Peptides against a protein of PDB entry 6UG1. Designs and how they scored, part 247

Target 1, 304 residues: chain A of PDB entry 6UG1
Amino acid sequence: SNEERKRRKYFHMLYLVCLMVHGFIRNEWINSKRLSRKLSNLVPEKVFELLHPQKDEELPLRSTRKLLDGLKKCMELWQKHWKITKKYDNVGLYMRTWKEIEMSANNKRKFKTLKRSDFLRAVSKGHGDPDISVQGFVAMLRACNVNARLIMSCQPPDFTNMKIDTSLNGNNAYKDMVKYPIFWCEVWDKFSKKWITVDPVNLKTIEQVRLHSKLAPKGVACCERNMLRYVIAYDRKYGCRDVTRRYAQWMNSKVRKRRITKDDFGEKWFRKVITALHHRKRTKIDDYEDQYFFQRDESEGIPD
Target 2, 301 residues: chain A of PDB entry 6UG1 as posed
Amino acid sequence: SNEERKRRKYFHMLYLVCLMVHGFIRNEWINSKRLSRKLSNLVPEKVFELLHPQKDEELPLRSTRKLLDGLKKCMELWQKHWKITKKYDNEGLYMRTWKEIEMSANNKRKFKTLKRSDFLRAVSKGHGDPDISVQGFVAMLRACNVNARLIMSCQPPDFTNMKIDTSLNAYKDMVKYPIFWCEVWDKFSKKWITVDPVNLKTIEQVRLHSKLAPKGVACCERNMLRYVIAYDRKYGCRDVTRRYAQWMNSKVRKRRITKDDFGEKWFRKVITALHHRKRTKIDDYEDQYFFRRDESEGIPD

## One batch from the design tools (peptide; made by RFdiffusion4, then SolubleMPNN)

Design b2_p28_4_s1 (from b2_p28_4, 9 letters changed)
Fold by OpenDDE base, seed 2:
Structure b2_p28_4_s1 (fold): chain B 304 residues (1-304), chain A 28 residues (1-28)
Amino acid sequence: as target 1 above (304 residues)
Amino acid sequence: EEEKKRLEELEKKLEELLEEFKEHLEKE
């Protein structure tokens, strides 16, 4: 019905806001001075130097290579720190079906919200789910004065799915769900003027995204609970930016159709949500990023 | 119009929620 379409759109937006606020709160917790002091001690001086290379005036690419090597070593150090990777409780922050939402509305399951103190303890001990692990990795890089962003792929329910029963079939549902991450890291490369993508936990990969990312979900089964639609970046200065364009190969032709921003009202509203979560002034880094997104939009073209 | 009004109410609730969380973080 038209009413069910409106209802699903409303719940999609409410869920999206709640997820974006969750990302904002976790980004604030990552900035803990107490946690920073503990995590900086995990990084030896030689690795710190690789994270902060001098500009090579002859070949700036050498400086980028040092940074990439430093980030690789940080991933290795992080694996040594992280003792216990817990499975997600149920589906974690992956996409719920409409049926699961309706069933959860009837069951007042008190979600045990992880407190700040428990999060900081979990990161400090190296015990937690993959999301806590990624968030802690971002905290470690920030403790080393690296301009690292927390990236969150927000998974609100699919308002474009009008099926009544959205039950997911299959014994491999958890493996397919966790095949791609919900949280990852980006690091600013001051030499190439680009963001470097780092997945320290799931795929254990570092990439310089050009046209496509390895972190973008592929295949029907993986996309059932992880649909790339809202990739939000949270920086160390409480900046909030939509970085979906980096990870979406087909932003205009495919991804936009699955977003609230498909219409002018939804676009304006989503900009207000981003603005409400953005607590810093614009920088030259934002200018370089917007230029990159513009070039990516031009290269995709307008879908015929 | 009704969808617009619901979204305006959601914007207000987001602002209220952000302030509540800020106050909570200042008390911790």
Scores: peptide ipSAE 0.200, ipTM 0.694, DockQ to the pose 0.038
Fold by OpenDDE base, seed 1:
Structure b2_p28_4_s1 (fold): chain B 304 residues (1-304), chain A 28 residues (1-28)
Amino acid sequence: as target 1 above (304 residues)
Amino acid sequence: EEEKKRLEELEKKLEELLEEFKEHLEKE
């Protein structure tokens, strides 16, 4: 019905806002001075020096290579720190079906909200789910004065799916769900003027994304609970930016059709939400990023 | 306290934006 379509759009937006606020709150928590002091001690001086290379005036690429090597060593150090990776409770922050949402609304399940104190303890001990682990990794890089962003792929229910029953087959669903991350890191490379993508936990990869990312979900089964639609970046200065364009190969042709930003009202509305979460002034880093997104839009072309 | 106040202001603004979206859907 038209009413069910309106209802699903509304619940998609409500869920999206809640997820974006969750990312914002987690980004605040990882700025904890107490946590920062503890996590900085995990990084030896030699690794800190690699994270902060001198500018090579002859070949800036040498400085980028040092930074990449420093980030690789930080991932290895983080794996040593992280002792227990817990499974997600149910589907975590992956995409729910409409049926699961209806069933969850009827079940007065007390969502066990993780408190700030519990989060800081989990990160400090190296015990938690993959999301907590990624968030802790971003905190460690920030503790080393690295300009690291927390990235969140927001997974609101698919308002374009008008099927009544969207039940997913249970047995392999978890492995397919967690094949790709929903949280990762980006690090600013001041030498190349680009963001470096870092997945420290799931794929354990470092990328300089040009046209496509390994973090973009591929295959039907993986896309059931992880659809690349809203990739939000939270920086150390409480900036919030939509970085979906970096990770979407087909932003205009495929991704936009599954976003609220498919229409002018939804685009304007979503910009207001981003602006509400953005608590810093614009910088030259934002200019370089916007220029990169512009070039990516031009290179994709207008969808036929 | 500053974090709490900032969250409360953010929540209020996001509630207003959710109502704006709801009103739009009612007019469609």
Scores: peptide ipSAE 0.407, ipTM 0.889, DockQ to the pose 0.892
Fold by OpenDDE base, seed 4:
Structure b2_p28_4_s1 (fold): chain B 304 residues (1-304), chain A 28 residues (1-28)
Amino acid sequence: as target 1 above (304 residues)
Amino acid sequence: EEEKKRLEELEKKLEELLEEFKEHLEKE
């Protein structure tokens, strides 16, 4: 019905805002001075120096290579720190079906929201789910004065799915779900003027995204609970940016159709949400990023 | 305290944005 369409659009929006707020809160928590002091001690001086290479005036790529090597070593250090990766109790922050949402609304199960103190303890001990692990990795890089962003792929329910039964096949569901991350890191490369993508936990990959990312979900089963639609970046200065364009190969042809921003109202509204979450002034880094997104939009072309 | 205040201000802005979206859906 038209009512069910409106309802699903509303719940998609509400859920998206809640997810974006969750990312914002986690981004604040990882800025903890107490956590920073603890995590900085995990990074030896030699690795710190690789994270802060001098500018090679002859070949800036050498400086980028040092940074990449420093980030690789940080991933190795983080893996040594992280003792226990907990499974998600259910689907974590992966996409729920409409049926699961309806069933959850009836179940007054007080999901015990992780408190800030519990989060900081989890990160400090190296015990938690993959999301906490990624968030802690971003905190470690920030503790080393690296301009690291927390990236969140927000997975609101698919408002474009009008099927009543959206039950997913159970057996491989968890493995396919967690094949691609929901949270990852980006690091600013001041030499190349680009964001470096770092998945320290799931794929254990560092990449310089050109046209596509390895972190973008591929295959039907993996996309059932992880649809790349809203990739939000949270920086150390409480900046919030939509970075979906980096990770979406087909932003205009495929991804946009699955976003609330498919229409003019939804675009304007979503910009207001981003603005509400954006607590810093614009910087030259944002200009370079916007230029990159523009070039990516031009290179994709208009969908036929 | 400052973190709490920032969250409260954010919550208020988001509630306003949620209501704006709801009103839009009611007009469609």
Scores: peptide ipSAE 0.415, ipTM 0.894, DockQ to the pose 0.904; fails the geometry check
Fold by OpenDDE base, seed 3:
Structure b2_p28_4_s1 (fold): chain B 304 residues (1-304), chain A 28 residues (1-28)
Amino acid sequence: as target 1 above (304 residues)
Amino acid sequence: EEEKKRLEELEKKLEELLEEFKEHLEKE
């Protein structure tokens, strides 16, 4: 019905806002001065020097290579720190079906909200789910004065799915769900004027995204609970930016159709949400990023 | 205190945006 369409669009929006606020709060928690002091001690001086290379005036690429090597070593150090990777409770922050949402609304399950103190303890001990691990990795890089962003792929329910029964066939193995991450890191490369993508936990990869990312979900089974639609970046200065364009090869042809931003009202509204979460002034880094997104939109063209 | 104030201001802005979206859906 038209009413069910409106209802699903509203619940998608509400859930999206809640997810974006969750990312914002986690980004504040990882800025903890107490946590920063503990995590900086995990990084030896030699690795810190690689994270802060001098500018090579002859070949700036040499400086980028040192930074990449530093980030690789930080990923290895983080794996040694992290002792216990817990499985997600149910589906974590992966996408729920409409049926699962309806069933959960009826069950007053006390969501065990993780408190700030418990989060900081979990990160400090190296005990938690993959999301806590990624968030802790971002905190470690920030503790080393690296301009690291927390990235969140927000997974609201699919408002474009109008099926009554949206139950997944029971064979959606936990393995297919967690094949691609929900949280990752970006690091600013001041030499190339680009963001470097870092997945320290799931794929354990570092990439310089050009046209496509390894972190973009592929295959039907993986996309059922992880649809790349809203990739939000949270920086150390409480900036918030939509970075979906980096990770979406087909933003205009495919991704936009599954976003609230498919229409003019939804686009304007979503910009207001981003603005509400953005607590810093614009910088030259934002100018370079917007120029990159513009070039990516021009290169994709208009979908036929 | 600054964190609490930022969250309260954020919550208020998000509530206003949620209502704006609801009113839009009612007019569609």
Scores: peptide ipSAE 0.403, ipTM 0.888, DockQ to the pose 0.908

Design b2_p28_4_s2 (from b2_p28_4, 11 letters changed)
Fold by OpenDDE base, seed 2:
Structure b2_p28_4_s2 (fold): chain B 304 residues (1-304), chain A 28 residues (1-28)
Amino acid sequence: as target 1 above (304 residues)
Amino acid sequence: EKFKKFLEELKKKLEELLEEFKKYLEEE
């Protein structure tokens, strides 16, 4: 019905806002001074120096290579720190079906909300789910004065799915779900004027995204619970930015159709939500990023 | 404290935005 379409659209928006607030809160928690002091001790001086290379005036690419090597070593150090990767409780922050949402409304399941103290303890001990691990990795890089962002791929229910029964079939549902991350890291490369993508936990990869990312979900089974639609970046200064364009190969042709921003009202509304979560002044880094997004939009072209 | 006040203000602003969106859906 039209009413059910409206209901699903509203619930998608409510859920998206809740996810974006969750990311914002986690981004504050990883700014903990107590956590920072503990995590900085995991990084030896030689690795710290690689994270902060001098500008090579002859070949700026050498400085980027040092930073990439420093980030690789930080991933290795993080793997040594992280002792226990827990499975997600149920589907974690992956996408729920409409049926699962309806059934959960009837079941007063007390979600055990992780407290800030428990999060900080989990990161400090190296015991937690993959999301906590990624968030802790971002905290470690921030403890080393690296301009690292927490990235969250927000997975609200698909308002474009009007099927009544959205039950997912399959024995490998969990493996397919966790094949691609929901949280990752970006690091600012001041030499190339680009964000470096870092997945320290799932794919254990560092990439300089040009046209496509390895972190973008591919295949039907993986996309059932992880649709690339709202990739939100949270920086150390409480900046909030939509960075979906980086990870979407087909933003205009495919991704936009699955977003609330498909229409002008939804676009304006979503910008107001981003603005409400964005608590810093604009910087030259934002200018370089917006220029990159513009170039990516031009290179994709207008979908036929 | 400052972060709690900020979260309260953020909550209020997000509630206003959700109500704005709800009204828009009711008018469609």
Scores: peptide ipSAE 0.381, ipTM 0.894, DockQ to the pose 0.931; fails the geometry check
Fold by OpenDDE base, seed 5:
Structure b2_p28_4_s2 (fold): chain B 304 residues (1-304), chain A 28 residues (1-28)
Amino acid sequence: as target 1 above (304 residues)
Amino acid sequence: EKFKKFLEELKKKLEELLEEFKKYLEEE
């Protein structure tokens, strides 16, 4: 019905806002001075120096290579720190089906909301789910004065799915779900004027994304609970930016159709939400990023 | 304290935006 379409669109937006607020809160928690002091001790001086290379005036790419090597070593150090990767409780922050949402509304399950103290303890001990691990990795890089962003792929329910029953059948659902991350890191490369993508936990990869990322879900089974639609970046200065364009190869042809930003009202509304979460002044880094997104939009073209 | 107050203000603003969106859906 039209009513069910409206209801699903509303619940999509409500969920999206809740997820974006969750990312914002986690981004504050990883700015903890107490956590920062503890995590900085995980990074040896030699690795710190690789994270902060001098500018090579002859070949700026050499400086980028040092930064990439420093980030690789940080991932290795983080793997040594992280002792226990817990499975998600149910689906974590992956996409729920409409049936699961309806059943969850009826079941007043007390979501044990992880408290800030418990989060800081989990990161400090190296015990937690993959999301806590990624968030802790971002905290470690920030503790080393690296301009690292927390990236969140927000997974609201698919309002474009009008099927009554959206139950996902099969035991492999968890493996397919966790094949791609929901949280990752970006690091500013001041030499190339680009964001470097870092997945320290799931795929354990570092990318300089040009047209596509390895972090973008591929295949039907993986996309059932992880659809690349709203990739939100949270920086150390409480900036909030939509960075979906970086990770979406087909932003205009495919991704936009599954976003609230498919129409002008939804685009304006979503910009208001981003603005509500954005608590810093614009910087030259934002200008370089917007220029990159513009070039990516021009290069994709208008879908036929 | 400052962050709690900020979260309360953010919550209010996001509730207003959700209500704006709800009204738009009612008018469609």
Scores: peptide ipSAE 0.398, ipTM 0.899, DockQ to the pose 0.889
Fold by OpenDDE base, seed 1:
Structure b2_p28_4_s2 (fold): chain B 304 residues (1-304), chain A 28 residues (1-28)
Amino acid sequence: as target 1 above (304 residues)
Amino acid sequence: EKFKKFLEELKKKLEELLEEFKKYLEEE
């Protein structure tokens, strides 16, 4: 019905806002000075030096290579620190079906919200779900004065799915769900003027995304609970930016159709939400990023 | 404290934005 369409759009937006606020809160928690002091001790001086290379005036690419090597070593150090990877409670922050939403509304189950103190303890001990692990990795890089962003792929229920029963039954559903991350890291490369993508936990990869990312979900089963639509970046200075364009090959032709930003009202509304979460002045880094997004839009073209 | 106050202000602003979206859906 038209009413059910409206209801699903509204609930999608409400859920998206809640997810974006969750990312914002986690981004504050990883800025903890107490956690920072503890995590900086995990990084030896030699690795710190690689994270902060001198500018090579002859070949700036050498400086980028040092940074990449430093980030690789930080991933290895993080794996040594992390002792216990817990499974997600149910589906974690992956996409729920409409049926699961309805069933959850009927179940007054008090979702056990992780407190800040419990989060900081979990990161400090190296135990928790993959999301806590990624968030802790971003905290470690920030503790080393690296300009690291927390990235969140927000998974609101699919308002374009008008099926009544959307139940996902299958023994492999969890494996397919966790094949791609929901949280990852980006690091600013001051030499190339680009963001470096880092998945320290799931795929254990470092990318300089040009056109395609390995973090973009592929295949029907993986996309059922992880649909790339709203990739939000949270920086150390409480900046909030939509970085979906980086990870979406087909932003205009495919991804936009599944976003609220498919229409002018939804685009303006979503910009207001981003603005409400963005608590820093614009920088030259934002200018370089916007230029990259512009070039990516031009290279994709307008969908027929 | 400053962060709590900020979250309260943010909550209010996001509730306003959700109501703006609800009204738009009612007019459609």
Scores: peptide ipSAE 0.388, ipTM 0.896, DockQ to the pose 0.884
Fold by OpenDDE base, seed 3:
Structure b2_p28_4_s2 (fold): chain B 304 residues (1-304), chain A 28 residues (1-28)
Amino acid sequence: as target 1 above (304 residues)
Amino acid sequence: EKFKKFLEELKKKLEELLEEFKKYLEEE
């Protein structure tokens, strides 16, 4: 019905806002000075020096290579720190079906909300789910004075799915779900004027994304619970930015159709949500990023 | 303390934005 379409669209947005606020809160928690002091001790001086290379005036690419090597070593150090990767309870922050949402509304299950103190303890001990691990990795890089962003791929329910039953059956459903991350890191490369993508936990990869990312879900089974639609970046200065354009090869042709920003009202509304979460002044880094997104939009073109 | 006040203001602003969108959906 038209009413069910409206209901699903509204619930999608409510859920999206809740996810974006969750990312914002986690981004504050990883700015903890107490946590920062503990995590900085995991990074040897030699690795810190690689994270902060001098500018090579002859070949800026040499400085970028040092930074990339420093980030690789930080991933290795993080793997040594992280002792226990817990499975997600149910689907974690991956996309729920409409049936699962309905069943969850009927179940008065007290969601055990993780407290800030419990999160900080989990990160400090190296015990938690993959999301806590990624968030802790971002905290470690920030503790080393690296301009690291927390990236969140927000997975609200698919408002474009009008099927009554959306049950997902399959023994491999968990493996397919966790094949691609929901949280990752970006690091500012001041030499190339680009964001470097870092997945320290799932794929254990570092990328300089041009047209496509390895972090973008591929295949039907993986996309059932992980649809790349809303990739939100949270920086150390409480900036909030939509960075979906970096990871979406087909933003205009495919991704936009699954977003609230498919229409002008939804675009304006979503910009207001981003603005409400964005608590810093604009910087030259934002200018370089917007220029990159513009070039990516022009290069994709309008689908015929 | 400052962060709690900020979260309260953020909550209020997000509630206003959700209501703005609800009205738009009612007009569609």
Scores: peptide ipSAE 0.400, ipTM 0.899, DockQ to the pose 0.911

